# Peptides against a protein of PDB entry 3NZW: the designs that were tried, part 173

Target 1, 212 residues: chain A of PDB entry 3NZW
Amino acid sequence: TTTLAFRFQGGIIVAVDSRATAGNWVASQTVKKVIEINPFLLGTMAGGAADCQFWETWLGSQCRLHELREKERISVAAASKILSNLVYQYKGAGLSMGTMICGYTRKEGPTIYYVDSDGTRLKGDIFCVGSGQTFAYGVLDSNYKWDLSVEDALYLGKRSILAAAHRDAYSGGSVNLYHVTEDGWIYHGNHDVGELFWKVKEEEGSFNNVIG
Target 2, 222 residues: chain B of PDB entry 3NZW
Amino acid sequence: QFNPYGDNGGTILGIAGEDFAVLAGDTRNITDYSINSRYEPKVFDCGDNIVMSANGFAADGDALVKRFKNSVKWYHFDHNDKKLSINSAARNIQHLLYGKRFFPYYVHTIIAGLDEDGKGAVYSFDPVGSYEREQCRAGGAAASLIMPFLDNQVNFKNQYEPGTNGKVKKPLKYLSVEEVIKLVRDSFTSATERHIQVGDGLEILIVTKDGVRKEFYELKRD

## One batch from the design tools (peptide; made by RFdiffusion4, then SolubleMPNN)

Design b2_p22_6_s2 (from b2_p22_6, 8 letters changed)
Fold by OpenDDE base, seed 4:
Structure b2_p22_6_s2 (fold): chain B 212 residues (1-212), chain C 222 residues (1-222), chain A 22 residues (1-22)
Amino acid sequence: as target 1 above (212 residues)
Amino acid sequence: as target 2 above (222 residues)
Amino acid sequence: LEPPANLRILPGAVDTGAVVGK
């Protein structure tokens, strides 16, 4: 798995691969590793697929309940705290979760929290999470600037996942790409790694370690 | 060391068409190297045009299917006989599975039916309730033998239009029920040849807007 | 108990490389 999220002048970019594995077996190439909690809030998944899918869906329900009770959208801080509190209660039970809660509120603006099953909750501007995270960081850190255009930021997110998919055997399938703004998240498509790789190689003249 | 789980072998396969879905399973039930039964159905009509199979440890599979059938019953009681949609069924099954997160049902679960738009739907689950809607999925003992075949023949992976120098992928297209049945039969006959836990009989449940139809085919009885 | 081998995993490292800025 490789997931990433970063803040920039244009909001938040979220990019994830879509491979699930069971040992050496590729269980799926089409996993949705982004949970669309509400129109302004996203959750990413790494670790146990069921743990992430179940509890982030549960989180969505809690966020909806908040809206009903408080008559306003839940903050990213509060949403991430709900999840953090939940997993902390299960600490030691064997949950496996590495998640980013990304969203926008008027109060906070674009916000990213990292939450994992060890009880860690971190606010930040850039996170890569998964077995391929170091590969993604290699590309992302080399090209990241706050002042990226939306187009460049989207490409950078996509390109970073592609790099990870290339080097990490546990990452691949496709890139799912999101842009989060004050108007909510925008889905920027599913990009098959097989097609994307050759396109990028040709256009950039990159990946010269591959002959073909 | 005590092992609470058994392995009863077998294989299941789901394929979604445009306006139908198929869920198939062999009828062999084994323990270790012994055939317990040559005809033990493992694909079930659960009502509301939903078919289900939970393959692996048969005791767990049967328990899960019974719980789901009961869930359907109570859904009708609580919601004025409303039909349970396939997506809602999938969510419900997730909760059934995840409810035993720390002592999982030792099964691969697949359900098939029609979505609310009348399109074929197949959902697959891991033992603890992660689920995904897919066009096809193989589960069980011979899943590793069948799934790559389905990738190629249902989703047309690694197939290209002739004369395009590999630049144009074969377009995705829904398969007819007849073609799907052919693929299912070829899958199971092939799997039977190479896996000792697969064989004896093949039961196919076909879900259409008109209901559930069953077909049976003999497999190698080795 | 050990989880079954057929669990779907999204392999993840939780080592953070967080950048906190603007």
Scores: peptide ipSAE 0.274, ipTM 0.785, DockQ to the pose 0.258
Fold by OpenDDE base, seed 5:
Formats: C-alpha cells, structure tokens, sequence
Structure b2_p22_6_s2 (fold): chain B 212 residues (1-212), chain C 222 residues (1-222), chain A 22 residues (1-22)
C-alpha cells in the first residue's frame, strides 16, 4: 500500500494505490483505499482493509450525527479525534489502521490528520502511509512546494504513487487521485499503473532502469 | 495452541453479467484428506434475489448464512416487506463479519444478485468484513488457480487488439450467461484436476430479474 | 488467536502482522 496526502496553496491532494494482498497473493488490484466519508472529508486506508473500511464508514456516520446535532459540518480536527479516540479504546486488541483524514473547512482551511491504530494522531502538511511510503516520499519531498499549481500538485501526487508502485511489490494496480477544496473533494480519476508507467516514462524520460 | 477452526475445502466463484449474476460452488466437503460428503451444497438462495456462499470452515459458513437469512427476514418485518438491495445486503454482511472481528468467521464470502439498476453484482468479503463489488471473484481452496483465469477471461487482462502492437487493450464487455457458464464449468473442471479439495459436483445459481435458477454438473469424483 | 491467512491487507507500518511492510 501507498497512500499520500499533502497540503498546498490550492488545497489538498490525496493519492493512493489500489492493491490489496494476503501474503504473497494479490487479493485485489481495484481496492478503494480512499473512503469518501462525506462530500467534504476523505479517509485513506492502510493496514487491515476491514478495520479501515469499517471504522471510517462508522466515522462517516458520526460526522453525519454531528452535523444533525450541531447544524454545522464537523471539523477535520474533530472528525479525526473521534476516530483516534475510537481506535485508542481498542488499543491492544489488534486493530491495524494507518489512515489520513483530509478535509477543508472554513474554520481550519485545508487540513490533514494522520491517525493510526497505535493511538497516534498528528496534524501535518505531508504524509505518506504504507509499505511504499518511503518511495513516495522520495519523489514527493523532492518536488513539493507550497505554491504548486493544482495541475502540478495533482501530477506530483500521481507521480509519487507511481514511483511507489514501481518499487514496492505490495503497491500497484491503479492510482486514485483526489483534490480537496473548500467546496469538497473532487475525484480526478483512476489511473492504471500499467498504462501510466509507460506514459510517464515516455513523457519524462524517467524510469530508465526499465527497458522498453 | 488450540485451533478452533477447521477447513472443509471447496471452491466458489462469482461472475457478474450485464443483467444477471452467477454464483457457483463445488459440492465437495472434506476434512484434511477425507471426503465428508460429495454433495453438500454451499451456495444458497437467501431470498430477495440474493445468493450467498461462505466458503472455508463450513461450521462458520453455515452460521453466517443463517444469520444473514435471519437478517433478511427481520428486514422485511421492519420495513414493510421491502426488498433488500444487494448493496444493503453487502453492508449488512460486513457487520455480521466484523461483529466477530476478534474471533472471525473463517470464510471467504461471496454474494451475487442484481443492483438497483438491474445490473449483475458480485460482492466479495474477507473473513472480517472488508468488501468490494467486483465483476468476478474466486474463493476457497482453488481460488489461486481460478482467479488468474478469470482475470484473463472476464476482465480480459493482458489481452490486446490484434495488430496494435500491444497498444490497444481488448475492450471490456459483458459476457452472456452462456459464456459465463462455460467459464465457470471450465474453471471448476480445471480446479478439480489440480486440487484435491475440489470436485464431485458443481452447483451454479444464476440470478436474473426472473429469480434464481439452479444448474448442476458432475465433477470428477476422485 | 491468529488472524485468518486470507485477510485482505493494505500493507503498512501498522499492519496486522499477516504482512509486514518493507
């Protein structure tokens, strides 16, 4: 798995691969590792697929309840805290979750929280999470700037996941790409790694370790 | 340490068509190297045009299917006999599975039916309730033998249009019910040849707007 | 109890232990 999210002048980019595994078995190449919690919040998945899918869906319900009770959209801070508190209650029980909660509220602006099953909750500008995270960081950190255009930021997110998919045997399938703004998230498509790799290689002259 | 789980073998397979879905399973039930039964169906009509199989440890599978059937019953009681949609069924099954997150049902669950638009739908679950909608899924003992075949023949993986120098993929298209049945039969006959836990009989449940139809085929009895 | 071998894993640093990220 490789998931990433980063803040920039245009909001948040979220990019993830789509491979699931069971040991050496590729269980799926089409997993939705971004959970659309609501039109304004995204959750990413790493670790146990069921744990992330179940609890982030549950989180969506809690966020909806907040909206109904408070007559206001929940903050990213509060949403992530709900999840963090939940997993902390299960500490030691064996949950496996590495998630990013991403959103854009008027109060907070573009906001990313990392939440994992160890009880860690971190606010930050850039996170890569998964077995391929270091590969993604290598590309992302080398090219990241706050002032990236939306187009460049989207490409950087996509390109970082592609790098991880190339090097991490546990990452691959496709890149799912999102742009988060104050108006909510925008889905920017599913990009098959098999096609994307060759396209990028040709256009950039990169991936010269592969002949073709 | 005590192992509460058994493994009763078998294999199941789901394929979604345009206006139908198929869920198939062999009828062999085994423990280790012993055949317990040559005809123990593991694919069930659960009502509301939903078929379900939970393959692996049969005791867990049966328990899960029974719970789901009860869930369907109660859904009717609570919602004025409203038909349970396949997507809602999938969500419900997730909760059934995840409810035992810390002592899981040792099964690979697949359901098949029609979505609310009348399109074929297959959902697959891991033991603790992660799920996704797919065009096809194999589960059970011979899943590793069948799934790559389905990748190639249902999703047309690694197939390209002739004369395009590998630049144009074979376009995705729905398969007819006849084509799907052929693939299912070929899958199970092949799996039976290479896996001792698969064989004896093949039961196929076909879901259409007209209901659930069952077909049965003999498999090798070795 | 050990988890079933066929759990779907999205490998990462906080993995269930069935598959450990690189």
Amino acid sequence: as target 1 above (212 residues)
Amino acid sequence: as target 2 above (222 residues)
Amino acid sequence: LEPPANLRILPGAVDTGAVVGK
Scores: peptide ipSAE 0.254, ipTM 0.779, DockQ to the pose 0.173
Fold by OpenDDE base, seed 1:
Structure b2_p22_6_s2 (fold): chain B 212 residues (1-212), chain C 222 residues (1-222), chain A 22 residues (1-22)
Amino acid sequence: as target 1 above (212 residues)
Amino acid sequence: as target 2 above (222 residues)
Amino acid sequence: LEPPANLRILPGAVDTGAVVGK
């Protein structure tokens, strides 16, 4: 798995691969590793597929209840804290989760929290999470600027996942890409790695370690 | 040391068409090297045009299917006989599975039916309730033998248009029910040849807007 | 007891530590 999120002048970019595995077996190439909690809030998934899918869906319900009770969207801080508190209660039980909660509120602006099953909760501007995270960081850190255009930021997110998919055997399938703004998240499509790789290679002249 | 789980082998396969879906399974039930039964159906009509199979440890599979059937029953009681949609069924099954997160059902679950638009739908689950809608899925003992075949023949993976130097992929298209049945039969006959836990009989449940139809084919009785 | 072998993993944490058995 490779998931990433970063803040920039235009909001938040979220990009994830879509491979699931069971040991050496590729269980799926089409997993949705982003949970759309609400129109302004996303959760990413790494670790146990069921743990992430179940509890982030549950988180969505909690966020909706907050909205109903308080007549206001839940903050990213509060949403991430709910999840963090939940997983902390299960500490030692064997949950496996590495998640990013990404969203926008008027109070906070674009915000990213990292939450994992060890109880870690971190606010930050850039996170890559998964077995391929180091590969993604290599590309992302090398090209990241706060002042990226939306177009360039989207490409950078996509490109970073592609790099990870190339090097990490546990990452692949496709890239799902999101842009989060004050108006909510926008889905920017599913990009099959098999096609995207060759396109990027040709256009950039990159991936010269591969002949073709 | 006591192991609460067994492995009863077998294989299941789901494929979604445009306006239909199929869920197939062999009828062999085995423990280690001993055939317990040559005809023990593992694909079930659960009502509301939903078919289900939970393959692996048969005791867990049967328990899960029974619980789901009961869930369908109570859904009708609680919601004025409303038809349970396939997507809602999938969510319900997730909760059934994840409810035993720390003592899982040792099964690979597949359900098939029609979505609310009348299109074929197949959902697959891991033992603890992660689920995904897919066009096809193999599960069980011979899944590793069949799934790559389905990738190639249902989703046309690694197939390209002739004369295009591999630059144009074979276009995706829905398969007819007849084509799907052929693929299912070929899959199981092939799997039977190479896996000791697969054989005896093949039962196919076909879901259309008109209901569930069953077909049975003999497999090698080795 | 080990969890089922076919648990779907989105590798970040490599496996689940789910306890199996009663």
Scores: peptide ipSAE 0.253, ipTM 0.770, DockQ to the pose 0.109
Fold by OpenDDE base, seed 2:
Structure b2_p22_6_s2 (fold): chain B 212 residues (1-212), chain C 222 residues (1-222), chain A 22 residues (1-22)
Amino acid sequence: as target 1 above (212 residues)
Amino acid sequence: as target 2 above (222 residues)
Amino acid sequence: LEPPANLRILPGAVDTGAVVGK
């Protein structure tokens, strides 16, 4: 798995691969590792697929309940705290989760929280999460600037996941790409790694380790 | 050390068509190297045009299916006989599975039916309730033998238009029920040849807007 | 109990090494 999110002048980019594995078995190439909690809030998934899918869906319900009760959208801080508190209650039980809660509120602006099953909750500007995270960081950190254009930021997110998919055996399938703005998240498509790889290789003249 | 789980073998396969879905399973039930039954169906009509199989440890599978059937029953009681949609069924099954997160049902679950638009739908679950809607999924003992075949023949993976130097992928298209049945039969006959836990019989449940029909085919009994 | 071998995993490390934002 490789998931990433980063803040920039244009909001938040979220990019994830879509591979699930069971040992050496590729269980799926089409996993949706982003949960759309509401029009302004995303959750990413790494670790146990069921743990992430179940509890982030549950989180969505809690966020909706908040909106109904409080007549306003839940903050990213509060949403991430709900999840953090939940997983902390299960500490030691064997949950496996590496998540990013990404969203926009008027109060917070674009915000990213990292939440994992160890109970860690971190606010930050750049996170890569998964077995391929170091590969993604290699590309992302090398090219990241706050002042990236939306187009460049989207490409950087996509390109970073592609790099991870190339080097990490546990990452692949496709890249799902999101842009989060003050108006909400925008889905920027599913990009098959096979097709994307060759396109990027040709256009950049990169990935010269591959001769084919 | 006591192991609460068994492995009853077998294989299941779901394929979604345009306006139908198929869920198939062999009828062999085994323990270790012994055949317990040559005809123990593991694909079930659960009502509301939903078919279900939970393959792996049969005791867990049966329990899960029974619980789901009961869930369908209570859904009708609580919601004025409303038809349970396939997506809602999938969510319900997730909760059934994840409810035993710390002592999981040792099964690979697949359900098939029609979505609310009348399109074929297949949902697959891991033992603890992660689920995904897919065009096809193999589960069980011979899943590793069948799934790559389905990738190639249902989703046309690694297929390109002739003469395009691999630049044009074979276009995706829905398969007819007849084509799907052929693929299912070929999958199971092939799996039976190469896996000792698969064989004896093949039962196929076909879901259409007109309901669920069953087909049965003999497999090798060795 | 050992978890089932066929659990779907989205492999990952929890240590991000990321700098905490303010």
Scores: peptide ipSAE 0.273, ipTM 0.790, DockQ to the pose 0.270

Design b2_p22_6_s3 (from b2_p22_6, 11 letters changed)
Fold by OpenDDE base, seed 4:
Structure b2_p22_6_s3 (fold): chain B 212 residues (1-212), chain C 222 residues (1-222), chain A 22 residues (1-22)
Amino acid sequence: as target 1 above (212 residues)
Amino acid sequence: as target 2 above (222 residues)
Amino acid sequence: MEPPLDLRIRPGAVDTGAVIGK
């Protein structure tokens, strides 16, 4: 798995691969590793697929309950805290979760929290999570700027996942790409890694270690 | 140390068409090298045009299917006989599976039916309840033998338009029920040849707007 | 049977805590 999220002048970019594995077996190439909690809030998945899918969906329910009770959308801070509190209660039980809660509220602006099953909760501007995270960081850190255009930021997110998909055997399939703004998240498509690789190689002159 | 799990082998396969879905399973039940039964159905009509199979440890599979059938019953009681949608069924099954997260059902679960738009739907589950809607999925003993074949024949992976020098992929299209049945039969006959835990009989449940139809075919009894 | 689906969380290894699929 490779997931990433970063803040920039235009909001948040979220990019994830779609491969699931069972040992050496590629179980799926089409896993949805982003949970759309509400129109303004996303959760990413790494670790146990069931753990992430179950509890982030549960989180969505809690966020909806908050909205109903408080007549206001839940903050990213509060949403991430609910999840972190939950996983902390299960600490030691064997849950495996590495998630980013990304969203926008008027009071917070674009916000990213990292939450994992170890009980860690971190607010930050840039996170890569998964077995391919180091590969993604290599590309992301080398090209990241706060002042990226939306187009460049989207490409950078996509390109970083592609790098990880190329080098990490546990990452691949496709890139799912999101842009989070004050108006909510926007889905920017599913990009098959097989096709994307050759396109990027040709356009950039990159990946020269692969002979076509 | 005591192992609470058994492995009863077998293989299941789901394929979604445009306005139908198929869920198939062999009828062999085995423990180690001993065939317990040559005809033990493992694909079930659960009502509301939903078919289900939970393949792996048969005791766990039967328990899960029974619980789901009961869930359907209570859904009707609680919601004025409302038809349970396939997506809601999938969510319910997730909760059934994840409810035993720390002592999982040792099964690979597949359900098939029609979505609310009348389109064929196949959902697959891991032992602890992660699920995904897919066009096709093989599960069980011979899944590793069949799934790559389905990638090629259902999703047309690695197929290209002739004369395009591999630049244009074969376009995706829905398969007819007849084509799907052929693929299912070829899958199971092939799997039976190479896997000892697959064989004896093939039961295919076809879900359409008109209900569930069953077909049976003999497999090798080796 | 395949183990529970793994979206490997870190480089190297993942422990899902499940009884099966290790």
Scores: peptide ipSAE 0.345, ipTM 0.797, DockQ to the pose 0.078
Fold by OpenDDE base, seed 3:
Structure b2_p22_6_s3 (fold): chain B 212 residues (1-212), chain C 222 residues (1-222), chain A 22 residues (1-22)
Amino acid sequence: as target 1 above (212 residues)
Amino acid sequence: as target 2 above (222 residues)
Amino acid sequence: MEPPLDLRIRPGAVDTGAVIGK
C-alpha cells in the first residue's frame, strides 16, 4: 500500500494505490483505499482492509450524527479525534489501521490528520502511509512546495504513488486521485499503473532503469 | 492447542454480466483427503434475487448464510416487505463478518445479484468483512488457479488488438450468459484436473430480472 | 480460501490483526 496526502495553496491532494495482497498473492488490483466519509471528508486506508473500511464507514455515521445534533459540519479535528478515541479503546486487541482524515472547513482551512491503531494522532502538512511510503516521500519531498498549482499538485501526488508502485511489490494496480477544497472533494480519476508508467516515462524521460 | 477451524475445500466463482449475474460452486465437501459428500450444495438463493456462498470451513459458511437469510427475513418484517438491494445486502454481510472480528468466520464469501439499475453485480468478502464489487471473483481452494484465467477471459487482461503492436488493448465488453456459462464450466473442469478438493458436481445459479435459475453439470469424480 | 486482505501499513510489515491474517 501507498497512500499520501499533502496541503498546498490550492487545498489538499490525496493519492493512493489500489493493490491488496494476502502474502505473496495479489488479491485485488482495484481496492478503493479512499473512503468518502461525506462530501467534505476523506479517509485513507492502510493496514487491515476490513478494519479501515468498517471503522471509517462507522466514522461517517458519527459525523452525520454530529451534523444532525449540532446543525453544522463536523471539524476535521473532531472527526479524526472520534476515530482516534475509538481505536484507542481497542488498543491491544489487534486492530491494524494507518489512516489519514482529510478535509476543508472554514474554521480550520485545509486539514490533514494522521490516525493509527497504535494511538497516534498527528496534524500535519504532508503524510505518506504504507509499505511504499518511503518511495513516495522520495518523490514528494523533492518536489513539494506550498505554491504548487492545482495541476502540478495533482501530478505530483499521482507521480509519487507511481514511484512507489514501481518499487514496492505490495503497491500497484492504479492511482486514485482526489483534490479537496472548501467546496468538498473532487475525484480526479483512476489511473492504471501499467499505462501511466509508460506515459510518464515517455513524457519525462524518466524511469531509465527500465529499457523496454 | 485447540484449532477451531476446519477446511472443507471446494471452490466458488462469481461473474457479473450486463443484466445478469452468475454464482457457481462445486458440490464436493472434503476433509483432508476424504470426500465427505459428492453433492453438498454451497450456493444458495437467499431471497430478493440475491444468491450467496461462503466457502472454506463449511460449519462457518452455513452459519453465516443462515444468519444472512435471517437478516433478510427481519428486514422484510421491519420495513414492510421492502426488497433488500444487493448493495445493502453487502453492507449487512460486512457487519455479520466483522461482528466476529476477533474470532472470524473462516470463509471467503461471494454474493451475486442485480444492482438497482438492473445490472449484474458480484460482491466478494474477506473473512473479516472487507468487501468490493467486482466483475468477477474466484474463491476457495482453486481460486489461485481460476482467478488469473478470469482476469484474461472476463476482463481481457494482457490481450491486445492484432496488428497494433500492443498499442491497443482489447476492448472491454459484457459477456452473454452463454459465454459466462462456458467460462464457468471451463474454469471448474480445469480446476478439477489440478486440485483434489474440487470436483464431483458444478451447480450454477443465474440471477436475472426474472429470478434465480439453477443449472447442474457433472465434474470428474476422482 | 484467502486470508484477510492486507494493505501493508509500513515498510516490511505484514499485519492484518486478524487471527488468520498475515
Scores: peptide ipSAE 0.356, ipTM 0.816, DockQ to the pose 0.083
Fold by OpenDDE base, seed 1:
Structure b2_p22_6_s3 (fold): chain B 212 residues (1-212), chain C 222 residues (1-222), chain A 22 residues (1-22)
Amino acid sequence: as target 1 above (212 residues)
Amino acid sequence: as target 2 above (222 residues)
Amino acid sequence: MEPPLDLRIRPGAVDTGAVIGK
């Protein structure tokens, strides 16, 4: 798995791969590792697919209840705290979750929290999570700046996942890409790695370790 | 040390067509190398045009299917005999599976039916309740033998248009029910040849807007 | 039997924490 999220002047970019494995077996190439919690919040998945899918869906319900009770959208801080508190209650039980809760509220601006099943909750500007995270960081850190255009930021997210898909055997399939703004998230498509790789190689002149 | 899980082998396979879905399973039930039964159906009509199989440890599979059937019953009681949609069924099954997250049902679950637009739908579940809608999925003992075949023949993976130098992928298209049945039969006959836990009989449940029909084919009995 | 789906959380780490036997 490779998931990433980063803040920039235009909001948040979220990009993830879509491979799921069971040992050496590629179980799926089409897993949706971004859970659309609501139109304004995204959760990413790493670790146990069921754990993430179940509890982040549950989180969506809690966020909806907040909205109904408080007549206001939940903050990213509060949403991430709900999940963090939940997984901490299960600490030691064997949950496996490495998640990013991403959103944009007027109160907070663009906000990313990392939450994992160890009980860690971190606010930050840039996170890569998964077995391919180090590969993604290599590309992302080298090209990141706050003043990226939306177009460049989207590309950078996509390109970072592609790099991870190339080097991490446990990442691949496709890149799912999101842009999060104050108006909510925008889905920017599913990009098959098989096609994307060759396109990027041709356009950039990159990946010269691979002969076409 | 006591192991609460058994493995009764078998294989199941779901394929979604345009306006139909198929869920097939062999009828062999086995423990290790000993055949318990040559005809023990593992694909079930659960009502509301939903077919289900939970393959692996048969005791767990049967328990899960019974619970789901009961869930369908109560859904009708609570909602004035409203038809349970396939997507809602999938969510319900997730909760059934995840409810035993720390002592899982040792099964690979597949359901098939029609979505609310009348399109074929197949959902697959891991033992603890992660689920995904897919065009096809193999589960059970010979899943590793069949799934790559389905990738190639249902989703046309690694196939390109002739004369395009690999630049144009073979276009995706839905298969007819006849084509799907052929693929299912070929899958299971092939799997039977190479896996001892697959064989004896093949039962195919076909879901259309007109309901569920069953087809049966003999497999090798060795 | 396919084990629970793993979306490997960290480099070099494999953990589902779900299956307790077989």
Scores: peptide ipSAE 0.348, ipTM 0.804, DockQ to the pose 0.073
Fold by OpenDDE base, seed 5:
Parts: C-alpha cells; sequence; structure tokens
Structure b2_p22_6_s3 (fold): chain B 212 residues (1-212), chain C 222 residues (1-222), chain A 22 residues (1-22)
C-alpha cells in the first residue's frame, strides 16, 4: 500500500494505490483505499483491509450523528479524535490501521490528521503511509512546494504513488486521486499504473531503468 | 497444539453479467486427503434473489450462511417484507464477519445477485469482513489456479486489438450467460485436474430477474 | 485458504494477525 496526503495553497491532495495482497498473492488490484465520509471529509486506508474499512465506515456514522446532534459538520480534529480514541480502546487487541483523515471546515481550513492503531495522532501538512511510503516521500519531498498550482499538485500526488507502485511490490493497480477544497472533495479519476507508467516515462523521459 | 479450524477444501467462483450473475462451487468436501462427501452443496439460495457461499472451514461456512438467512428473515419482519438489496446484504455480511474479528470465521465468502439497477453483482469477502464488488472472483483451494484465468477471460487482461502494436486494449464487454457457463465449466474442469481438493460435482446457481436457476455437472471423481 | 487482506501499513511489515495462529 501507498497512500499520501499533503496541504498546499490550493487545498489538499490525496492519492492512493489500489492493490491488496495476502502474502505473495495479489488479492485485488481495484481496492478503494479512500472512504468518502462526507462531501468535505476523506479517510485513507493502510493495514488490515477489514479493520480500516469497518472502522472508517463506523467513523462515517459517528460523523453523521454529530451533524444530526450538533446541527453542524464535525471538525477534522474531532473526527480524527473519535477514531483515535476508538483504536486506543482496542490497543493490544491486534488492530492494524494507518489512516489519514483529510477535510475542510470553515473553522480549521484544509486539515490532515494521521491516526494509527498504535494510538498515534498527528496533525501535519504532508504524510505518506504504507509499505511504499518511503518511495513516495522520495518523489514528493523533492518536488513539494506550498505554492504548487492545482494541476502541478495533482500531478505530484499521482507521480509519487506511481514511483511507489514501481518499487514496492505491495503497491500497484491504479492511482485514485482526490483534491479537497473549501467546496469539498473532488475525485480526479482512476489511473491504471500500467498505462500511466508508460505515459509518464515518455513525457518526462524518466524511468530509464526500463526499456520501452 | 489445539487448532480450532478445519479445512474442507473446495472452490467457489462468481461472475457477474449484464443482467445476471453466477455463483458456482464444487461439491467435494474433504479433510486432509480423505473425501468426506462427493456431493455436499456449498452454494445456497438465501432468498431475495441472493446466492451465497462461504468456502473454507465448512462448519464456519454453514454457520455464517445460516446467520445470513436468519438476517434476511428478520429484515423482512422489521421492514414490511422489503426486499434486501445486494449492497445491503454485503454490508450485513461484513458485520457478521467482523463481529467475530478476534475469532474469525475461517472462510472466503462470495455472494451474487442483481443490483438495484438490475445489473449483475458479485461481492467477495475476506475472513474478517473486508468486501469489494467485482466482476468476478474465485475463492477456496483452487482460487490461485482459476483467478488468473478469469482475469484473462472475463476482464480481458493482457489482450490487445490486433494490429495496434499493443497500444489498444481489447474492449471490455459483458459476457452472455452461455459464455459464462462455459468459462465456469472450463475453470472447474481445469482446477479438478490440478488440485486434489476440487472435484466430484459442479453446482452452478444463475441469478436473473426471473429468479435463481440451478445447474449441475459431473466432475472427475478421483 | 486466503488470509485476511493486508494493505501493508509500513515497509517490511505484514500483518495478517486476524486469523488465530497465522
Amino acid sequence: as target 1 above (212 residues)
Amino acid sequence: as target 2 above (222 residues)
Amino acid sequence: MEPPLDLRIRPGAVDTGAVIGK
């Protein structure tokens, strides 16, 4: 798995791969590793597929309940805290989760929290999570600037996942890409790695370790 | 050391068509190298045009299917005989599986039916309840033998239009029920040849708007 | 059979611990 999220002048970019494995077996190439909690809030998945899928869906329900009770959308801080508190209650039980809660509220602006099953909760501007995270960081950190255009930021997110898909055997399939703004998240498509790789190689003159 | 799980072998396969879905399974039940039964069905009509199989440890599979059937029954009681949709069924099964997260059902679960638009639907589950809607899925002992074949023949992986220098992929299209049945039969025939835990018989449940139809074919009995 | 699906959480680590003994 490779997931990433970063803040920039234009909001938040979220990009994830779509491969699931069971040991050496590629179980799926089409897993959705982003949960759309509400129009303004996203969660990413790494670790146990069921743990992430179940509890992030549960989180969505809690966020909806908050909205109904408080007549206001839940903050990214509060949403991430709910999940963090939940996994902390299960500490030692064997949950495996590495998630990013990404969203926008008027109060907070664009916000990213990292939450994992060890009980860690971190607010930050840039996170890569998964077995391919180091490969993604290599590309992302080398090219990241706060002042990126939306187009460049989307490409950078996509390109970073592609790098991880290339080097990490546990990452691949496709890139799912999101842009989060003050108006909510926008889905920017599913990009098959097989096609994307050759396109990027040709356009950039990169990946010269592979003969076309 | 005590192992609470058994392994009864077998293989299951789901394929979604345009306006139908198929869920198939062999009828062999085995422990280690001993055949317990040559005809023990493992694919079930659960009502509301939903078919289900939970393959692996048969005791767990049977328990899960029974619980789901009961869930369907109670859904009707609580919601004025409303038909349970396939997506709602999938969510319900997730909760059944994840409810035993720390002592899982040792099964690979597949359900098949029609979505609310009348399109074929197949959902697959891991032992603890992660699920995904797919066009096709193999599960069980010979899944590793069959799934690559389905990638090629259902999703047309690694196939390209002739004369395009590999630049144009073979376009995706729905398969007819006859084509799907052929693929299922070929899959199980081939798997039976290479895996000792697959064989004896093949039962196929076909879901259409008209209901569930069953077909049976003999497999090798060695 | 296929173990629980793993979306490997970090480099070098695989967790399929949902199944007892595996």
Scores: peptide ipSAE 0.353, ipTM 0.810, DockQ to the pose 0.078

